# Designs tried in a protein design run: peptides against a protein of PDB entry 3S8F. Part 188

Target 1, 157 residues: chain A of PDB entry 3S8F
Amino acid sequence: VLTLFVAVPSLMTAFTVAASLEFAGRLRGGRGLFGWIRALPWDNPAFVAPVLGLLGFIPGGAGGIVNASFTLDYVVHNTAWVPGHFHLQVASLVTLTAMGSLYWLLPNLTGKPISDAQRRLGLAVVWLWFLGMMIMAVGLHWAGLLNVPRRAYIAQV
Target 2, 166 residues: chain B of PDB entry 3S8F
Amino acid sequence: DEHKAHKAILAYEKGWLAFSLAMLFVFIALIAYTLATHTAGVIPAGKLERVDPTTVRQEGPWADPAQAVVQTGPNQYTVYVLAFAFGYQPNPIEVPQGAEIVFKITSPDVIHGFHVEGTNINVEVLPGEVSTVRYTFKRPGEYRIICNQYCGLGHQNMFGTIVVKE

## One batch from the design tools (peptide; made by RFdiffusion4, then SolubleMPNN)

Design b2_p20_6_s1 (from b2_p20_6, 13 letters changed)
Fold by OpenDDE base, seed 1:
Structure b2_p20_6_s1 (fold): chain B 157 residues (1-157), chain C 166 residues (1-166), chain A 20 residues (1-20)
Amino acid sequence: as target 1 above (157 residues)
Amino acid sequence: as target 2 above (166 residues)
Amino acid sequence: LPLLLAQFGAYLSAAFAAAE
């Protein structure tokens, strides 16, 4: 049970970020329980990418608790579940944050804003990346629960 | 105005912190529920048993694959298994159906995996340590052992077989 | 999109096969 307390700082951080997003959305005119979400700048890939990363990080974080649990880890350890967890944490959050940061950084470094076409392309890229990552992650977690081994080219199936 | 903004931010933070705590309790509850309702087949860790990986091939119960399967009682066996680069010993492992099998698994070289298809047997095998797994095979047939821990160039081809006899 | 759908289908198929 003590192992689960390791999640407290991460949860606090994650939901503080969520609080900041809510505040920002409300400052942009969003109202109500969900209106603030719609008010966020979803037209900016520099914003969308890291937010999608955060969304992928949620199930990944839950998985982290599972992986750290002695009894639950017995079920999932060294199965496809583990790489599924990694892809949510690294390939979604970290990678999408890096992608989003690039969309912010390059215009600032060059002094030139991205074109509308580049913006739209960027949005397409990050959304498709997120979708693909979620599909893969769900598949890996599912396979892991079915006891498909990690680091093997064959399985019982 | 700054004070109002500060208060608003704090209010949101408090709300989300409360949500965080709630989620933490949900996770704990789910774990507790899972443990309470799904304990069948879970093999708890026992005492850590150690061996010398440098001599395990020359002396002791792992040294002779022909004597790896030891009957310890009526319908009870202990199987001393070596996971090595790149295979398992003995191979195949022959055990009777319905018998209680205690696998004692260790490695003479590097870390390996011991994943038995069709079972919940899945342990890492560390040099210098003995992994102990207890299992009863209900169905006869062949069960493939898969190394699920990277152990070198031949890792992908590292397989073993358990043959369960009627 | 077709690649994504194919990927999704492949994972589902694998999952169902594993359950058998």
Scores: peptide ipSAE 0.018, ipTM 0.766, DockQ to the pose 0.018
Fold by OpenDDE base, seed 2:
Structure b2_p20_6_s1 (fold): chain B 157 residues (1-157), chain C 166 residues (1-166), chain A 20 residues (1-20)
Amino acid sequence: as target 1 above (157 residues)
Amino acid sequence: as target 2 above (166 residues)
Amino acid sequence: LPLLLAQFGAYLSAAFAAAE
C-alpha cells in the first residue's frame, strides 16, 4: 500500500525533473527531440552524478512496484532480487546524489573551486560507480530470479 | 520573460506527462504478461492459523518431531515443522516422492525463513502464526532448508534437510 | 493483479485530482 501510494507522486516528480532537464538543455542551445540532452553539462560531476542516479532509479522504481505486488513478490521475496533493488535505490540514486551534492557543497564551503584534475577525477568516479552499480544490480536481480536467497552465504545454483 | 518561460515549461511537462502515462501502461502490460506466462512461486495453501509460540514446543502437533509427518490421505501428508534458533525440526524431514505435502511451519521464538533449495518454497515464519505451503516433490533426494531471515548470531548456520524417498 | 490495478488507479486519480 505504501509503495503504491508513493509510486504515483514519485513518477510525477521524476517526469517533472525530466521536463526541467529538457528545458535546461534547450536553454543551453540544444535542439530537436534529443539534442537538449547533449547540451546538458556532462562535464560537471555535480550534474552527472545525480542524473546517473536518476537513471538507476528508473529500473529500481519499477522493481519497487514488483516487490509491492503480492503475486510477483512470491517470486522475488527474500532473494537476491531485493538487495538488487536496494542498491539501485540507495547506492545509485541516493549515493550518487550525495556525491554530486558534495561537488557543489565543498567548493562553496571552502570558497575554492575544484581544479580541472579534480573535476576529471570526479567524473571518472561517478561514471565508474554507476557502471559498477549497474553490473551488480543486474547480477543481483538475475540471481534473485534464479532463487538465490538473501542473507545466506550459500546458493544451490 | 517569466511568462514565456512558464509556458515553455508547461509544454515540456505536458509532453513528459503524456509519455509517463504511456510508460505506465507499458509497465502494467509487462506485469500482466509476466503473471500470465510465468508461475508466481508457492502460494500459501491454508487459512490464517494462529498458535501460541510459548506452548508450541510442549503441546500440539509440533511438540513431537517423531509425529511431525502425518499422512492425511492417499499420497497426502502434512508436515508440522518448527523453525527455531537455530534449526528446524524434524530434521531430517522424510517424505515420499510424488506425494502432496502440506507444510505447516511455525516458530517458538523469533521470525525465521523457510527456503527450500531446489524448489520455489520460500516463506517467512512468524511466531504465533502458521505458514502453510503445499508442494509435491517430483525428484527424490535431499533438499536443504535455509533461513533467509536474520534471526540472530547463529542465523548463517541454520539449516534443515528434507529427504524425499522413492 | 486486478486489485493492484485498482489501487494504482485510485492513487493515480487522487494524484491528478490533487494536482489539477
Scores: peptide ipSAE 0.006, ipTM 0.726, DockQ to the pose 0.043
Fold by OpenDDE base, seed 5:
Structure b2_p20_6_s1 (fold): chain B 157 residues (1-157), chain C 166 residues (1-166), chain A 20 residues (1-20)
Amino acid sequence: as target 1 above (157 residues)
Amino acid sequence: as target 2 above (166 residues)
Amino acid sequence: LPLLLAQFGAYLSAAFAAAE
């Protein structure tokens, strides 16, 4: 019930962020329905990281609704599905946002700009993190659907 | 132009807000549909029943593991199960194949899990409350009970067994 | 929109199928 309540402001926030991204992309020369996406600064890890976090948050949010569903929770509750959901929300969105924030914050705190090599490394780290997190999350969700229990070192499958 | 920029931002914001609202309604509709139509695989819980966790071991239907399995009908049984740190009783739980089993599960100490491997039985067990789950075992054999709620140092080793006899 | 619907639908359908 509470989850459904917070879903409203969360969705509003998500799509507001999307609006900002579209505006930014269009300011950068993007045109059309999807051209603004390509125009976003994908060469900046400070941008890419939180955006990837947001992308991971989408299925996580959907999972949150599933977890909050009276009937669907019977399937997923206390299975590996739940850790999968957690990792999308915390280890993806929160962590990637934190990582991205550091790519902006540290140069400003130290007064030293990020080098091109550091930028490229940062991009690699963020993308690899996202990829790994998605693989793990999909695996956990899949395992959960197969009734693999949460908080147990064994599985029936 | 700050004013023009604000107008542009508002235009995109309005569009995405409209989209957001539309999506919200779609999601709610999907949830509503699921709630209205989904019944398969759901094990209905019984009425909320409460017990005193401090006396459940000494008196009542959970007190004697030898009397835990009660035949309530020709093909119906009630099994009074205790989940405790760190195990289950009775253990093993012996029930006949094809019989309707009503598990009445409670805890004398802390919260535990009751996850029966190979089945859709998966409930949390709270001290002071009785969890009720109904199931019919179609296949004979052994079914492992797994605690999937952290309950202490021995949590990882907390297992039980249901033996389904032909 | 289609992607979001697809993702959400996939989750719901998978959960629904698993419940059956």
Scores: peptide ipSAE 0.016, ipTM 0.745, DockQ to the pose 0.034
Fold by OpenDDE base, seed 3:
Structure b2_p20_6_s1 (fold): chain B 157 residues (1-157), chain C 166 residues (1-166), chain A 20 residues (1-20)
Amino acid sequence: as target 1 above (157 residues)
Amino acid sequence: as target 2 above (166 residues)
Amino acid sequence: LPLLLAQFGAYLSAAFAAAE
């Protein structure tokens, strides 16, 4: 139980970010319990990318608690579960945040906005990346629960 | 107005923080439930047992693969297994069906894995430490041992076999 | 987004069906 208190600061941070998103959405005219979500700038890949990263980070964070739990870690350790967790945390959140940052940074550095075609391409990239990552991550976690080992090319399920 | 906006942000933060605390308890409850219902067969961590990796091949219970399987009781065996670059010894490991097997696994060189397919046996093997795993094979046949910890160029081909005899 | 969710759901459903 004491070990799980490590999750408290992380949850506080995560939901503070959520609070900021809600505030931003409401400032943009969103109303109701979920209307603020639609009001967020989903047409901007610099925004969409890190938000998708956050969505991937939620199950990854839950998995982090599992991995940090002594008894549960015994079940998942050195199985495909672990790389599934990593792909959610690193290859989703961190990578998508980096992608989103780039979509903001380059136009800012050059002083020139991205073209509409580039924007649409950027949206396609981040959504496809997220979709692929989620499919792979779910598969890896599932395989891990079936005791498929990591760092092995072969498994008997 | 910045003050008004700041106050609004604080209100949202308080709500989400309350939610976060609630979710924390939900997660703890879910973990507790999972542990209560799905912990059958979990092997707890045992007492730390040490061995000298530089001499384990020359002396002691791991030195002779032919003497690796030791009967310790009427239906109990201890198997002294070495995981090395790149294989296991003894190989195959022959044990009787239905017997309680205590695997004592160590490494003379680098860290390896010991993952037995068809079982919940999955441990890392560290040089200088003895990993202890207890298992009873209910079905006869061959069980493949897989190294699931990268140990060098031959890692992907590092396999062993446990033969369970009727 | 709806299309992506539908695709994802289809993949998951197929995977679960194959595993059973």
Scores: peptide ipSAE 0.013, ipTM 0.756, DockQ to the pose 0.025

Design b2_p20_6_s2 (from b2_p20_6, 12 letters changed)
Fold by OpenDDE base, seed 4:
Structure b2_p20_6_s2 (fold): chain B 157 residues (1-157), chain C 166 residues (1-166), chain A 20 residues (1-20)
Amino acid sequence: as target 1 above (157 residues)
Amino acid sequence: as target 2 above (166 residues)
Amino acid sequence: LDELLAQFGAFLSAAFAAAE
């Protein structure tokens, strides 16, 4: 029970970030319950990458609650479920945030704006990365539920 | 203005905090539902049992693989298993079909895994600690034991077998 | 999935064997 309540600060932190996004979207002219989302700068890889990371972090965070639960962890521990979780948390959120940060940092450090071609390429990279990570993560979680072991090249299924 | 922006963000945070709280209860509810409907076969946590990993091979119930399977009652057995770099002993582990088996698993060297395919047996094995798992094999045959915790260069080849006899 | 996993496992097994 106490372990589940550890999720409270994490969820609070996650959704305070969402509050910042809503504010930004509304400043950009977005209105209504969801209109602010469309108003966000989806043409900027420095923005898109970390946001996609956050989106990947949602199922990963939910999985974190599962992994932290004693009874549920019994089912998933040291199965393919675990690397699935890590790929959402590290290879999605952290990696995409790092990628996005570079799209902002490098132009700032060099004093040169990124070209339109570089911007489009950046968008393609982060979206494809996100897509690939989601496919792999779903597969790993699914395999984990089928009791495919972690750190093994063979499985019953 | 940063100050004005912070105040505005704070207003939105109230809503998102409420949503956060709601999501927390949704997750708890989902976990509760899962536990209520899918807890069959879950082995409850037991007391921590300790052993000296430096002497476990020389003395005690793990010392002789030929004496590893001990009948403790009618249709009840305790099996003392060592997970080591890189294998299991005894190997194979021979047990009767339908018998209640208590596995007592420990390691003389490093951390290993004990994952039995076709079962819900999946525990980590720590030197100095005894992992206890209870299981009844309903079907005869061979069950492969897989090490699912990295334990060194030979980790990928670390396997064992449980033979369930009719 | 069974066939895919079997093939992948066999590949990894061969790779590890070759690397030893």
Scores: peptide ipSAE 0.006, ipTM 0.746, DockQ to the pose 0.011
Fold by OpenDDE base, seed 3:
Structure b2_p20_6_s2 (fold): chain B 157 residues (1-157), chain C 166 residues (1-166), chain A 20 residues (1-20)
Amino acid sequence: as target 1 above (157 residues)
Amino acid sequence: as target 2 above (166 residues)
Amino acid sequence: LDELLAQFGAFLSAAFAAAE
């Protein structure tokens, strides 16, 4: 199926991002197979936000393959599955990346660093956003598999 | 040293590339497995059937709701359904239990949805195109039809009913 | 962080209650 080859460029992008993260973590003193992850700047909301977006994008991307598959799309099309998918793609990755960009951009525009309180608040915001998005996305995908319709306020199940 | 950094990055890229390719095959395998085990009830795309949405209400099999249910065999029926702003016709759709029902659905105005609760019937209805769905109702009762494609201000209240008689 | 999360949670709860 040629349609599935659409995933190849996306995977190429993914490994580049992952490689960059691993390299950055190792430069920061991380060692071992997973130690580099802990070494990443998790205290910076400008970093945490887009990374959380990437994490949400992984299952969303898998869902994209499902949605692009003729036979599988028949099962999920116009069910709650679809909004579950793009909430991972748009409301998670894109939105969190925008949030993270803002946390970087504003200090640079003003020439002043954010306060510690603002930093902590930012971390809380992005983590809570991610958590909420994951809960909602899982719920929507689950509901979709139970044939809950999209664009309807009622469902039999 | 840029060269050292470049080599390190390359090594990481190779590792993640291998992982990514492996995941690609895993996804393909999962799709194949899903298709092999869960294809029951899937309706493949058929031949495109066209109608004129501007005249579908005045002439043809969709014109008279009273004649919408047509027996085509001993235990087979064709039901000509119109999805319109904002409802379905005929409404209710009355069909016998255990009969093979072929729904021929089209729209005279805008795109609508045809989602039947309790079934796997879920199709978009396009003006000028006939959607064909085959289903056999095993249980008697009422099945609600829901429009799951936004079609205007009355979209949220656009419902129909299929009554399956014993 | 726990205190901040609690405060934010309370804020959200109040906001949702007001919206409904």
Scores: peptide ipSAE 0.014, ipTM 0.758, DockQ to the pose 0.015
Fold by OpenDDE base, seed 1:
Structure b2_p20_6_s2 (fold): chain B 157 residues (1-157), chain C 166 residues (1-166), chain A 20 residues (1-20)
Amino acid sequence: as target 1 above (157 residues)
Amino acid sequence: as target 2 above (166 residues)
Amino acid sequence: LDELLAQFGAFLSAAFAAAE
């Protein structure tokens, strides 16, 4: 149980970011409990990508707590659960953040803004990426709970 | 003004911090609940047992696969298993149904996995350490042992079998 | 780039074959 305190700094950071998003949304005219979310710039892939990464990081973080728990890790260790966790943390948060950063960086470096078509395509890409990652992650976690082994091409289920 | 903005940010941060702490307690509570309700199936780790991986094949209880299954009492057995690149010995492991089996698993070379399908037996096997797992097979048949820790080029083909006899 | 992709493809093919 004491090991769970490792999650405190990460949670504090994550929810501070969430606080920043809320503040930004409210500055953009959003009101109420959820109105600020709608007010965020969801038309910008440079924004959407890392935010989707953050969303994927939530269950991943919860999984991190599970994986760090001695007793719970006994259940999930070296099962498909583990790669599911990694895909949420790396292939979702890190990758989507990198993708989003690219959408900001390239226009900035070249001095040329992205076209509307490129913007729309970018939005499609990051949303589809997120969706695919969530499906895969759920599948891997589910398989892991069914004791499907990690690093094996066969399973009894 | 800037001061008001800072206050607003701090207020949001405070709120979200409170939420984060609440979630932390939720996670702790869930873990506690899980342990309280599902502890019967958990085999606690015992005292760490060590072995010399360089001599484990030559001397000791792992040296002869024909002597790997040792009856230690009425309906109780100890099975000395080697996980190596790339397989297990003995293979198959033959044990009787309903007997309490204590697996003593180690490796002479690299880290391997010992995952027994159809059971909750799933441990990593480290050279120099002995993994101990206690299990009772209630159903006869074949149980496949899978290496779930990458151990080299032949990792994907590293399998064993436990045969539970009636 | 084409050569790199070809090599990567060959690697995947070999890996798949080795896994069987």
Scores: peptide ipSAE 0.000, ipTM 0.761, DockQ to the pose 0.010
Fold by OpenDDE base, seed 2:
Structure b2_p20_6_s2 (fold): chain B 157 residues (1-157), chain C 166 residues (1-166), chain A 20 residues (1-20)
Amino acid sequence: as target 1 above (157 residues)
Amino acid sequence: as target 2 above (166 residues)
Amino acid sequence: LDELLAQFGAFLSAAFAAAE
C-alpha cells in the first residue's frame, strides 16, 4: 500500500529532477533533444554520482512496484530479486548520492579544493561503482526470477 | 529574466510530465501483459486460519509428525507441516506423485520460510497463522525445503525434504 | 596513475558520447 501510494509522487519528482537537468544542460549550451545531457558537468564526481544513482533508481523503483504487487510478489518474494532491488535503491541511489555529497562537503569543510587527480579518481570510483552495482543488480534479479532464494547459501540453479 | 527562466522551466516540466504519464501507462501495460501471459503458479489460498503456537506441538494435526500426511480424497492429501527452529516436521515428507497436496504450514516459535526447491512453493510461515499451499508434484524424487526467512543462529542450516514417490 | 586516470576518463567520456 505504501509503495503504491508514493509511486506517483515519486515519479513526478523524478521527472521534475529530469526537467531541472534539462534546463541546466541547456543553460550550459546543450541543444537538441539529447544534447543538453552532454552539456552537463560530467567531469564533476559530485554531479555524476547522484545522477548515476538516479539512473539506478529507475529500474529499482519499477521493481518496487513489482514487489508491492500481490501476484508478482509471489514470484519474487524472498528470492534474490529482493536483494537486487535493495542494491539498486540503497547501494546505488543512496550510496552514490552520499558519495557525491562528500565530494562537495569535504572541500567545503576543509577549505581545500580537491586536486585534479582526486577528481579523476572520484570519477573512476563513481563509474566503477555504478557498473558493479548494475552487474550485481542484474544478476540478482535474474537469479531471483530463477527462484534463487534469499538468505540461503544454496540453490538448485 | 526571472520570468523567462520560469517559463522555460515550465515548458520542460510540461514535457517531462507528459513523458512521465506515458511511461506510467507503459509500466501498467507491462504489468498487465505479464499477468495476462504468465502465471504465478500455485498461489497460497485459503481462508484465514489461526492456531495457537504455544499448543500446536501438543495437540492438533501438527502434534504428531507420523500423522502429518492425511489422505483427504482420491489422490488428495493434506500435509501438516511445522517449521521450527531449526527444521521441519515431518522430515521427510512423503507424498505420492501426481497427487494434489495441500500443505498446511505453521510455526511454534518464530517466522520461518517454506521454500521448496524445484517448485514454486515459497511462503512465509508465521506463528499463529496457517499457510496453505496447494501443489501437485509431477516428478518423483526429493525436493529440499529451505528457510528463506532469517529465524536465528541456525537459520542457514534449516532444511527439510519432501520425498515424492511413484 | 595520473595518466591512467586520464585515459580512463577519456574512455568514459567517449563511451558516454557514443551512447548518445
Scores: peptide ipSAE 0.017, ipTM 0.732, DockQ to the pose 0.032; fails the geometry check

